# Peptides against a protein of PDB entry 1Y0J, part 63

Target 1, 39 residues: chain A of PDB entry 1Y0J
Amino acid sequence: EARECVNCGATATPLWRRDRTGHYLCNACGLYHKMNGQN

## One batch from the design tools (peptide; made by RFdiffusion4, then SolubleMPNN)

Design b2_p27_2_s2 (from b2_p27_2, 11 letters changed)
Fold by OpenDDE base, seed 1:
Formats: sequence, structure tokens, C-alpha cells
Structure b2_p27_2_s2 (fold): chain B 39 residues (1-39), chain A 27 residues (1-27)
Amino acid sequence: as target 1 above (39 residues)
Amino acid sequence: PEPPPLPPLSPEELAEARRWLEELLAK
């Protein structure tokens, strides 16, 4: 099983991020969540 | 347990992430 971003499905990213509920996000999607106060 | 806050990015990393995000959102 490969890790994938729960938002966009990406399986590779320069930096894996996690939301406050533990879901994995790629850097871009994680940043989006961060900027929107979802972290 | 709740994960720690997302790490900050350097200006260069932010720019890269922003471009990727823009590409993603444009699809």
C-alpha cells in the first residue's frame, strides 16, 4: 500500500503533511489547508 | 493523537508549493 494525498491522490511529494485528523496530504494540498486555517 | 502543526516552508519551498497548488487547482 502506497501513501497518497487524501485530497488530490498524489503518491509523491517533496514533503508529506498531515491534517489535524491525521490524514496525509501532499505539500501543496497541506499548504492549502494551512492557509485556510484547516491545520 | 493530533499531529503537530504543519512545518513552515522556506520562501523557495513556498513558491514551489504555490505553483503546484495553482496547477492542481487549475485542473
Scores: peptide ipSAE 0.046, ipTM 0.494, DockQ to the pose 0.113
Fold by OpenDDE base, seed 2:
Structure b2_p27_2_s2 (fold): chain B 39 residues (1-39), chain A 27 residues (1-27)
Amino acid sequence: as target 1 above (39 residues)
Amino acid sequence: PEPPPLPPLSPEELAEARRWLEELLAK
């Protein structure tokens, strides 16, 4: 039930993001994925 | 829910994103 960042495991973040496959990422990991063309 | 499109990141934001990730993974 609890949402979790698929990259770092964080369960809380100022802004939830999603990668291209629909998995949830915390804000920081989402931005990093964007940098690497995966979000 | 699908988040809104992300704007382009500046060089500073790209570096910050990497630092944020490294910090999170180090905790």
Scores: peptide ipSAE 0.046, ipTM 0.493, DockQ to the pose 0.133
Fold by OpenDDE base, seed 3:
Structure b2_p27_2_s2 (fold): chain B 39 residues (1-39), chain A 27 residues (1-27)
Amino acid sequence: as target 1 above (39 residues)
Amino acid sequence: PEPPPLPPLSPEELAEARRWLEELLAK
């Protein structure tokens, strides 16, 4: 198996991010959450 | 534990991130 973004399910990204509880997010979703105050 | 903040993105990385986000929102 491969790593997946917990938000969108993407399996590839320029940069893996993590939320405060350790869940993996793709770069895009991580930035989206940051811009909207969720990370 | 929460990881430390990531380094800032270059203009190219930021543009790429924006394109990825737009592609996600278009699905």
Scores: peptide ipSAE 0.047, ipTM 0.484, DockQ to the pose 0.105
Fold by OpenDDE base, seed 4:
Structure b2_p27_2_s2 (fold): chain B 39 residues (1-39), chain A 27 residues (1-27)
Amino acid sequence: as target 1 above (39 residues)
Amino acid sequence: PEPPPLPPLSPEELAEARRWLEELLAK
């Protein structure tokens, strides 16, 4: 029901991100994927 | 159809990502 980061399961974040296929990521996980060229 | 979730990062990689967030917020 509540939104969750698909990577770490977090339900709260200062900034929700999305991957290239639309999955929700918390800010931290989104930054990881961005810096590693995976988003 | 919606693709499956991303493979989970290792605990070490998650910690690193969290540190990046903390550094960003601390500026």
Scores: peptide ipSAE 0.063, ipTM 0.534, DockQ to the pose 0.663

Design b2_p27_2_s3 (from b2_p27_2, 12 letters changed)
Fold by OpenDDE base, seed 4:
Structure b2_p27_2_s3 (fold): chain B 39 residues (1-39), chain A 27 residues (1-27)
Amino acid sequence: as target 1 above (39 residues)
Amino acid sequence: PEPPPLPPLSPEELEEARRWLEKKLAE
């Protein structure tokens, strides 16, 4: 299996992040969630 | 649970990802 961002489906990112429930997010999606108080 | 979908990545964010991939491909 290959890791992928649960939001955008990206399989590569400069920095893997995780949401509050442990699912992987690419750096961009993770930062967006953080900006909106979701991470 | 899986987070809600977000807006598409900005051009800047896509370029960051592209640069990172290019660097890795060069290794």
Scores: peptide ipSAE 0.081, ipTM 0.561, DockQ to the pose 0.102
Fold by OpenDDE base, seed 1:
Structure b2_p27_2_s3 (fold): chain B 39 residues (1-39), chain A 27 residues (1-27)
Amino acid sequence: as target 1 above (39 residues)
Amino acid sequence: PEPPPLPPLSPEELEEARRWLEKKLAE
């Protein structure tokens, strides 16, 4: 199965994360959200 | 809240992650 970050569209990342509703986020975007208090 | 990590990557995803890392290390 293919996975894609809902924020930036990346298909490759060292660590896949998932937001509160289950959407995929690459590690970078997941951390970005964390650092900016968005999740 | 911080999005939790997904379950461990499949072999294919690990390979992709490795390529991603190699790209970043080359920058």
Scores: peptide ipSAE 0.062, ipTM 0.503, DockQ to the pose 0.056; fails the geometry check
Fold by OpenDDE base, seed 5:
Structure b2_p27_2_s3 (fold): chain B 39 residues (1-39), chain A 27 residues (1-27)
Amino acid sequence: as target 1 above (39 residues)
Amino acid sequence: PEPPPLPPLSPEELEEARRWLEKKLAE
């Protein structure tokens, strides 16, 4: 039940995202990758 | 059980997320 960011390991975020493989990213990591062209 | 994945973000939601990230990066 505890979702975890596959990039930084965070378990809490104001907005969960998913990468291209379906794994979860926190908002910060997801946004970082998106803005750098890595989604 | 976990909530389902969120739908793609609207431009407005992306901007809000960006502002949140900027705030955290400034800390």
Scores: peptide ipSAE 0.067, ipTM 0.508, DockQ to the pose 0.109
Fold by OpenDDE base, seed 2:
Structure b2_p27_2_s3 (fold): chain B 39 residues (1-39), chain A 27 residues (1-27)
Amino acid sequence: as target 1 above (39 residues)
Amino acid sequence: PEPPPLPPLSPEELEEARRWLEKKLAE
């Protein structure tokens, strides 16, 4: 099993993040959520 | 449940990811 960003499908990122529901997000998508009051 | 999809990565974000990957592949 390879971890994937639930948003963009990336399997590699400089920093894995997680949203409020515990799903994995790559750094870029995680930052997007943060900037838009989500995550 | 998984959150709704966000806008796709910008060219800059893709390049950032690419650079990071290249660095890792070079190790």
Scores: peptide ipSAE 0.076, ipTM 0.562, DockQ to the pose 0.128

Design b2_p27_2_s4 (from b2_p27_2, 12 letters changed)
Fold by OpenDDE base, seed 4:
Structure b2_p27_2_s4 (fold): chain B 39 residues (1-39), chain A 27 residues (1-27)
Amino acid sequence: as target 1 above (39 residues)
Amino acid sequence: PEPPPLPPLSEEELKEAYEWLAELLKK
C-alpha cells in the first residue's frame, strides 16, 4: 500500500503534510492550501 | 485546486513546514 495525496494523487513527495482533518497532502498541495485556503 | 509543481525543499523551508505542521496539531 502507498500513501496518496488527497488533492493530486501523488504517491511521492519530499514532505508529507496533513490538513486540519487529517488527510494527507504532498508538500506542494499542502503549501497551496495554506496559501489559498481553498481547493 | 490544481496540483502545483513539486518544489525542492531548503533546510529553512523544511523547518517552516514542520513548524506549520506543529501548529495544526495544536488545534
Scores: peptide ipSAE 0.039, ipTM 0.417, DockQ to the pose 0.055; fails the geometry check
Fold by OpenDDE base, seed 3:
Structure b2_p27_2_s4 (fold): chain B 39 residues (1-39), chain A 27 residues (1-27)
Amino acid sequence: as target 1 above (39 residues)
Amino acid sequence: PEPPPLPPLSEEELKEAYEWLAELLKK
């Protein structure tokens, strides 16, 4: 399997996260959501 | 539906993200 972060396109991350719709986000983009609470 | 794009993290935000990651990876 070769998933991609739906935001930045990264294909590798220490921790895969998911948004409310189930799309995958890399750790960094997921943490951005946590920090800012939006998007 | 595809979520709206996020702006890239600043260096400061990356630092904070790293610190959070470090906590998650603690043994």
Scores: peptide ipSAE 0.048, ipTM 0.469, DockQ to the pose 0.262
Fold by OpenDDE base, seed 5:
Structure b2_p27_2_s4 (fold): chain B 39 residues (1-39), chain A 27 residues (1-27)
Amino acid sequence: as target 1 above (39 residues)
Amino acid sequence: PEPPPLPPLSEEELKEAYEWLAELLKK
């Protein structure tokens, strides 16, 4: 299976995250959302 | 830090957004 960040398209990350709707996010995109509340 | 790009909309979401926009601009 090939996983991609729904936001930036990254295919590799130290930690896969998921948004509230269940889409996969790379660690960077997920943390950004979590820390800032929005993009 | 610079924000990441916005996630793309699915085909279904694009369709819905288009319909919302169309209704908004309707006269």
Scores: peptide ipSAE 0.043, ipTM 0.373, DockQ to the pose 0.080
Fold by OpenDDE base, seed 2:
Structure b2_p27_2_s4 (fold): chain B 39 residues (1-39), chain A 27 residues (1-27)
Amino acid sequence: as target 1 above (39 residues)
Amino acid sequence: PEPPPLPPLSEEELKEAYEWLAELLKK
């Protein structure tokens, strides 16, 4: 299995994050959603 | 949801993109 960011599909990131429902986000997408208050 | 916006290309990246595009358009 290859982990993918549920938002952008990236398979590699310096830091895996998770959204409030537990789905994986790359660092960039996680920060984006955090800053913009969306998911 | 959409991915975060990409940063603008540097001049070097733009140059590389142009060169690759030129190669693709060769006939």
Scores: peptide ipSAE 0.041, ipTM 0.376, DockQ to the pose 0.036

Design b2_p27_3_s1 (from b2_p27_3, 11 letters changed)
Fold by OpenDDE base, seed 4:
Structure b2_p27_3_s1 (fold): chain B 39 residues (1-39), chain A 27 residues (1-27)
Amino acid sequence: as target 1 above (39 residues)
Amino acid sequence: SELLAELEKALAAKDAERAMALAEQLE
């Protein structure tokens, strides 16, 4: 399970998120995308 | 709700600890 955030490349996060296309994002990037209407 | 949506994401990500934490908040 070598999961990686598609935005920043992080391999560890308190909470994994997924974007609308199913790609994994770390918590921070997921929230960032959400704030910008992208997740 | 946002919590429910995040719970679904945690489950999809197979993050058991966070899924349980979110489920607890939904009680």
Scores: peptide ipSAE 0.070, ipTM 0.560, DockQ to the pose 0.050
Fold by OpenDDE base, seed 1:
Structure b2_p27_3_s1 (fold): chain B 39 residues (1-39), chain A 27 residues (1-27)
Amino acid sequence: as target 1 above (39 residues)
Amino acid sequence: SELLAELEKALAAKDAERAMALAEQLE
């Protein structure tokens, strides 16, 4: 099981998030994308 | 809340890692 953030490639994060298409994002990238309207 | 909704989705999808992470965020 090698989950990776589709944005930065991180394999570990305090909280896994998902974009509207179901792809996994680390917490940081998820928040970044949300803030910038990319997800 | 969105966190609760996501927790429910993770549980339904049997994504244990995500479910645990979300549950921790709700504590």
Scores: peptide ipSAE 0.064, ipTM 0.553, DockQ to the pose 0.041
Fold by OpenDDE base, seed 2:
Structure b2_p27_3_s1 (fold): chain B 39 residues (1-39), chain A 27 residues (1-27)
Amino acid sequence: as target 1 above (39 residues)
Amino acid sequence: SELLAELEKALAAKDAERAMALAEQLE
C-alpha cells in the first residue's frame, strides 16, 4: 500500500500534493503543474 | 503537455496501470 505520484511514479517526496481531482502528486510534479498551468 | 507525453510512453510500454493514472489527470 505504498503511495505513488500519479504522474512520475515517485514513492517518496518531502510533501505530498493533490491535483484538482484528488490524485496524489509528489512535490515536484505538483509544483511543476502549478507553475506551468498545463498538463 | 508533459502528462500527455507520459501517457503515450505508458501506452507504448503497455503499462495499463500507469496509463490509466495519467489518463485520469487528463480527463
Scores: peptide ipSAE 0.071, ipTM 0.553, DockQ to the pose 0.062
Fold by OpenDDE base, seed 3:
Structure b2_p27_3_s1 (fold): chain B 39 residues (1-39), chain A 27 residues (1-27)
Amino acid sequence: as target 1 above (39 residues)
Amino acid sequence: SELLAELEKALAAKDAERAMALAEQLE
């Protein structure tokens, strides 16, 4: 049950997020994309 | 809150790992 952020490859994060297509993002990348209107 | 909204999404998607992580943060 391994999971990786599709953006940076991180395997651990305080909070997993998902993009509009359902792919997993670490908290940092998820927030970054949201801030820039990507997700 | 955004955490609650994300928890609802995780539960709806039946993503147990994410739901548990979010629930822990809400405590």
Scores: peptide ipSAE 0.067, ipTM 0.559, DockQ to the pose 0.044

Design b2_p27_3_s2 (from b2_p27_3, 12 letters changed)
Fold by OpenDDE base, seed 2:
Structure b2_p27_3_s2 (fold): chain B 39 residues (1-39), chain A 27 residues (1-27)
Amino acid sequence: as target 1 above (39 residues)
Amino acid sequence: SALLEELARALEARDAERAMRLARELE
């Protein structure tokens, strides 16, 4: 399957992350949400 | 340990490349 970040749509990242509901985030978006208390 | 926990998270996220790197560090 073709995975993509639910936030920005990126299909490649150094590290895939997941939010509290299990949605996939790229490393950058995952860190951004973590920094802002969103995921 | 931190490495084991990161490995578990990588496997949960199905990030095979990162999982393999972490596994090598644990050897």
Scores: peptide ipSAE 0.074, ipTM 0.601, DockQ to the pose 0.042
Fold by OpenDDE base, seed 1:
Structure b2_p27_3_s2 (fold): chain B 39 residues (1-39), chain A 27 residues (1-27)
Amino acid sequence: as target 1 above (39 residues)
Amino acid sequence: SALLEELARALEARDAERAMRLARELE
């Protein structure tokens, strides 16, 4: 039940982020998505 | 402030650990 990044599956991150649809992303994936306009 | 904004984001993401760290900085 642990939270996980919807992109890479990581369950631990220095900072959880969320995409525009509310999915949780680890910091790295969140930044990647933000920079590339990806979802 | 930047700290308050980050705290809000952490809370929105339900990142308790991050939120607590930020909250401590605001004490």
Scores: peptide ipSAE 0.075, ipTM 0.608, DockQ to the pose 0.041
Fold by OpenDDE base, seed 3:
Structure b2_p27_3_s2 (fold): chain B 39 residues (1-39), chain A 27 residues (1-27)
Amino acid sequence: as target 1 above (39 residues)
Amino acid sequence: SALLEELARALEARDAERAMRLARELE
């Protein structure tokens, strides 16, 4: 049941985030999506 | 407070490790 970032597949991050549809993102990918709108 | 707000965000993201750290800071 290990959680994974839906964008890069990372299983560890300093801060889990969620996109607007509720999918889990690592901190880095979450910030990228927020700043750029999409991957 | 900033700590309470971050705790709420950690709980919403189900980030247990971060939530635990923040909860300890609030004790």
Scores: peptide ipSAE 0.072, ipTM 0.603, DockQ to the pose 0.040
Fold by OpenDDE base, seed 4:
Parts: sequence; structure tokens; C-alpha cells
Structure b2_p27_3_s2 (fold): chain B 39 residues (1-39), chain A 27 residues (1-27)
Amino acid sequence: as target 1 above (39 residues)
Amino acid sequence: SALLEELARALEARDAERAMRLARELE
């Protein structure tokens, strides 16, 4: 199970996050979603 | 504490690296 960000495909991040549907996001993409609801 | 809460979040996300980093800060 090689986890990867559903948005950018990154496989490594300082902090894994999850979107409202449970998909994994890297820290950066998770913050973008949180702040803008996009990307 | 804030550190304990973050450790819990890291464990829930199954982020071993972050969990270990936070655990070290708590010792």
C-alpha cells in the first residue's frame, strides 16, 4: 500500500491529511483544499 | 495538550514519521 496524495500524487509529506470524503492528501494539497476548497 | 492532540491526529492519519517526531517532543 503505497499511499499517495489523490490531488498531486505525492508519496511523501510532513503531514498526511484527509479530505471530507476520506481520501488522502499531502499537507500542501490539504491546506489548499481547506483554504480555498480547490486544488 | 496541543502536542498530545497532534500525536493523536498523526496516529489517526497513520503518519508514522510525524507520530514519531511528536512522540520525541513529548519525552
Scores: peptide ipSAE 0.073, ipTM 0.604, DockQ to the pose 0.041

Design b2_p27_3_s3 (from b2_p27_3, 9 letters changed)
Fold by OpenDDE base, seed 5:
Structure b2_p27_3_s3 (fold): chain B 39 residues (1-39), chain A 27 residues (1-27)
Amino acid sequence: as target 1 above (39 residues)
Amino acid sequence: DELLKELEEALKAKDAEKAMELAKKLE
């Protein structure tokens, strides 16, 4: 089983992040959402 | 923010390498 970013589908990232509901986001998507006030 | 715009474009283009590079600069 491989982890996947719920936003872009990436399966590899230097740092996994999670949204408020616990879904995984790659570092890039996580930062983007955070900076735009998105979950 | 210019970097944010570039990040958005990289993500839209599914360019993971570029997105990671930009994210590192914004972190």
Scores: peptide ipSAE 0.234, ipTM 0.767, DockQ to the pose 0.753
Fold by OpenDDE base, seed 2:
Structure b2_p27_3_s3 (fold): chain B 39 residues (1-39), chain A 27 residues (1-27)
Amino acid sequence: as target 1 above (39 residues)
Amino acid sequence: DELLKELEEALKAKDAEKAMELAKKLE
């Protein structure tokens, strides 16, 4: 049903992203992980 | 990085609005 960011739990975001293993991340968390080399 | 640090703080504080604002500046 409702998608959730696996990092912060947000259910809405301007852009859904995914980590290297396919988990959904909100835009903010996705960018955070990317900048820290986690994606 | 100042913006990255603020993003980390916003995420830790569960401040979605602030996090989205900062993310926009970083992308």
Scores: peptide ipSAE 0.254, ipTM 0.778, DockQ to the pose 0.751
Fold by OpenDDE base, seed 3:
Structure b2_p27_3_s3 (fold): chain B 39 residues (1-39), chain A 27 residues (1-27)
Amino acid sequence: as target 1 above (39 residues)
Amino acid sequence: DELLKELEEALKAKDAEKAMELAKKLE
């Protein structure tokens, strides 16, 4: 049961983030969505 | 933003290492 980024599928990241519905995102995807108004 | 563009490209290419590197610079 390894955690995966729901956007890119990455299983490792320096910081796990979560979208508005609680799904896990890697740091990169989370920041990208945040900066583009999609978090 | 150029860094954001590079991040987008890294994510599209599924280059996790590069994406993490760029994200660190943006954070």
Scores: peptide ipSAE 0.236, ipTM 0.769, DockQ to the pose 0.762
Fold by OpenDDE base, seed 1:
Structure b2_p27_3_s3 (fold): chain B 39 residues (1-39), chain A 27 residues (1-27)
Amino acid sequence: as target 1 above (39 residues)
Amino acid sequence: DELLKELEEALKAKDAEKAMELAKKLE
């Protein structure tokens, strides 16, 4: 088992982010959600 | 935001490499 972005499924990223409920997001998806007010 | 729009498109296209590139510019 490997960590995956819950949004895009990526398994590699320069920086793992997490939403307010603790789900892992890759850097890109995390930033996208942050900028759009999503978690 | 133009970069944000490009990021959205990259994510829709599942282009991880492009998405990472754009994310670097946005952070």
Scores: peptide ipSAE 0.239, ipTM 0.769, DockQ to the pose 0.757

Design b2_p27_3_s4 (from b2_p27_3, 10 letters changed)
Fold by OpenDDE base, seed 4:
Structure b2_p27_3_s4 (fold): chain B 39 residues (1-39), chain A 27 residues (1-27)
Amino acid sequence: as target 1 above (39 residues)
Amino acid sequence: SSLLEELEKALKAKDAEKAFELAEKLK
């Protein structure tokens, strides 16, 4: 049971982010979704 | 190309290392 990015499945990242529903995203996926207005 | 465009390409290509590198620049 390790934390995973809900978008790409990564288990490690320089900075963990969270989407509007509270799911974890790696830094890259979090920024990608943020830039595309998904947050 | 823009930094955002490069990030999108890296994510699409499943290049985690490159995506993280670019994401850090956007942080």
Scores: peptide ipSAE 0.045, ipTM 0.479, DockQ to the pose 0.606
Fold by OpenDDE base, seed 2:
Structure b2_p27_3_s4 (fold): chain B 39 residues (1-39), chain A 27 residues (1-27)
Amino acid sequence: as target 1 above (39 residues)
Amino acid sequence: SSLLEELEKALKAKDAEKAFELAEKLK
């Protein structure tokens, strides 16, 4: 029942993040999404 | 204009203080 990043499928990360709709992203993918959004 | 662009510019300019400030806003 391991949590996984909805983008890359990683199951381990230093910090779990969530997108605007609540989906879990690993730290790397979360930052990537944030950086490519409106900031 | 974007936060990412500002961070990249700060890093390019070797402005550590500004880069760290902007990086914190991205985390």
Scores: peptide ipSAE 0.018, ipTM 0.308, DockQ to the pose 0.099
Fold by OpenDDE base, seed 1:
Structure b2_p27_3_s4 (fold): chain B 39 residues (1-39), chain A 27 residues (1-27)
Amino acid sequence: as target 1 above (39 residues)
Amino acid sequence: SSLLEELEKALKAKDAEKAFELAEKLK
């Protein structure tokens, strides 16, 4: 079992985030989605 | 997205203090 960012596919990140439905996002993608109101 | 880009650069450069500063602005 390897966790992946559902947006970019990254498997490593300094901080895992999640979207509103619980899907995992890497830190960068999580912040991106937050800025766009999607996380 | 300028802040996000700068955050990514700071992390790549292993500049923890700068990264934390930028991250706080996005939180």
Scores: peptide ipSAE 0.036, ipTM 0.430, DockQ to the pose 0.118
Fold by OpenDDE base, seed 3:
Structure b2_p27_3_s4 (fold): chain B 39 residues (1-39), chain A 27 residues (1-27)
Amino acid sequence: as target 1 above (39 residues)
Amino acid sequence: SSLLEELEKALKAKDAEKAFELAEKLK
């Protein structure tokens, strides 16, 4: 079960996050979207 | 990238104190 960030495709991250719809994001993309008020 | 990158490093290093400190700045 290879998990991937739905934004950048990363398969490894210090912390997995989830967007409002439940899709997995790497830590960087998750925080990036949060900071920009995006998905 | 600055604050965000430092948070990633702290989490990877499992430095809880630093991670929480940086995470608070991102709230």
Scores: peptide ipSAE 0.040, ipTM 0.461, DockQ to the pose 0.082

Design b2_p27_4_s1 (from b2_p27_4, 9 letters changed)
Fold by OpenDDE base, seed 3:
Structure b2_p27_4_s1 (fold): chain B 39 residues (1-39), chain A 27 residues (1-27)
Amino acid sequence: as target 1 above (39 residues)
Amino acid sequence: SELEELRRVNPHLSDEELEELLEEERS
């Protein structure tokens, strides 16, 4: 499946995550959002 | 749960691989 981080545009990551609205985030961006609640 | 969500989003990863990645996050 084709997937892209809605935050940084990355198409590859060791671990895909999803924000509260269901959008895909790469691991780094997902963790950032998890820790900070924003971008 | 967060773990269940990660499993669903990453069906290509084994539980062992997922565990390793989560361990790195915790460290």
Scores: peptide ipSAE 0.675, ipTM 0.911, DockQ to the pose 0.222
Fold by OpenDDE base, seed 1:
Structure b2_p27_4_s1 (fold): chain B 39 residues (1-39), chain A 27 residues (1-27)
Amino acid sequence: as target 1 above (39 residues)
Amino acid sequence: SELEELRRVNPHLSDEELEELLEEERS
């Protein structure tokens, strides 16, 4: 698999997440979106 | 649930590993 964070482009992360629309985010970006609700 | 979603998105992680990562998130 070649997963990539749709926000920052990272291809490696300790924990993959998905935003409300189903796009993959790295842990850091996913947490940012979760806490702020924005890109 | 959020936990079930994370398990689904990260099938390569064991429940123990997931729990450890979630604990780190809270810190």
Scores: peptide ipSAE 0.676, ipTM 0.911, DockQ to the pose 0.217
Fold by OpenDDE base, seed 5:
Structure b2_p27_4_s1 (fold): chain B 39 residues (1-39), chain A 27 residues (1-27)
Amino acid sequence: as target 1 above (39 residues)
Amino acid sequence: SELEELRRVNPHLSDEELEELLEEERS
């Protein structure tokens, strides 16, 4: 599949995540959102 | 749950691979 992190634009990551509205995030950005609730 | 969502979003990963990645997250 092809997807892109809505925060940083990365197209590859060890682990895809989703934000609260269902947009894809790379692992790093997803963890940042999870921990801080921010972009 | 969070784990169930990660499984859904990453169908290419086995449960073992997912568990390893989550352990690395906690380290």
Scores: peptide ipSAE 0.677, ipTM 0.911, DockQ to the pose 0.213
Fold by OpenDDE base, seed 2:
Structure b2_p27_4_s1 (fold): chain B 39 residues (1-39), chain A 27 residues (1-27)
Amino acid sequence: as target 1 above (39 residues)
Amino acid sequence: SELEELRRVNPHLSDEELEELLEEERS
């Protein structure tokens, strides 16, 4: 499967996450969004 | 829940691996 972080474009990450709209985020971007409430 | 969502999004990870990654996150 090919997946890409909608925020930074990364195609590899230890842990995939998803934003509130269902788009994939890498671990780092997902945590950033979670902590700062940003999309 | 958040844990259930992570499991769903990462079917390639075992519960043990997921738990280890989450523990590292809290460190």
Scores: peptide ipSAE 0.672, ipTM 0.910, DockQ to the pose 0.215

Design b2_p27_4_s2 (from b2_p27_4, 12 letters changed)
Fold by OpenDDE base, seed 2:
Structure b2_p27_4_s2 (fold): chain B 39 residues (1-39), chain A 27 residues (1-27)
Amino acid sequence: as target 1 above (39 residues)
Amino acid sequence: SELEELRKYNPHLSDEELRRLLEEERS
């Protein structure tokens, strides 16, 4: 089972998040989206 | 809740690890 951040392509992260469309984001990108609403 | 969603997406993490990661987010 390989998971990949849809924003930066990272395949490893301390914490997986999901965007509002259900796509996986790494922790850093998920927090960035939460703060700015942008990639 | 946010906690419940994160738990769902991260079945490999224990509740203790999840709580620690959320605390790091706030700090």
Scores: peptide ipSAE 0.613, ipTM 0.903, DockQ to the pose 0.219
Fold by OpenDDE base, seed 3:
Structure b2_p27_4_s2 (fold): chain B 39 residues (1-39), chain A 27 residues (1-27)
Amino acid sequence: as target 1 above (39 residues)
Amino acid sequence: SELEELRKYNPHLSDEELRRLLEEERS
């Protein structure tokens, strides 16, 4: 599988997350979105 | 739950690995 973070384009991360619309985010971007709402 | 969703998105991770990652997040 070729998964990419929709925010930063990273293809590898310790933990994949998803935003409110179902797009994949790397762990770092997902946590940032969680704390700040968006990025 | 959040935990179950993360498991679903990360089938490559064991339950122990997932637990450790979530623990780090809370610290």
Scores: peptide ipSAE 0.613, ipTM 0.902, DockQ to the pose 0.223
Fold by OpenDDE base, seed 4:
Structure b2_p27_4_s2 (fold): chain B 39 residues (1-39), chain A 27 residues (1-27)
Amino acid sequence: as target 1 above (39 residues)
Amino acid sequence: SELEELRKYNPHLSDEELRRLLEEERS
């Protein structure tokens, strides 16, 4: 598969996360969403 | 749990590596 962060488009990350709607986010974007609830 | 979900999304990571990454997040 070709996973991609829906926020920044990154295709590689130390840790994949998912937002509340199930979309994949890289670690950095996922942590931002976790803390702020948005991109 | 959060850990279980992250394991699901990251099958390429060992439990030890996942634990390390989560600890770094909290630090």
Scores: peptide ipSAE 0.622, ipTM 0.904, DockQ to the pose 0.224
Fold by OpenDDE base, seed 1:
Structure b2_p27_4_s2 (fold): chain B 39 residues (1-39), chain A 27 residues (1-27)
Amino acid sequence: as target 1 above (39 residues)
Amino acid sequence: SELEELRKYNPHLSDEELRRLLEEERS
């Protein structure tokens, strides 16, 4: 399946995450959101 | 749980791989 980080546009990542609204995020962006609660 | 959700989002990863990635995050 095709997947893309809604924040940075990355199409490949070691670990896919999802934000509070269900959008896919790459690992880096997902962790950033988790730790800071924002982009 | 977060672990269960990550498993859901990453069906291509084995439990061992997921465990390693989560450990790296914690480090």
Scores: peptide ipSAE 0.617, ipTM 0.904, DockQ to the pose 0.221

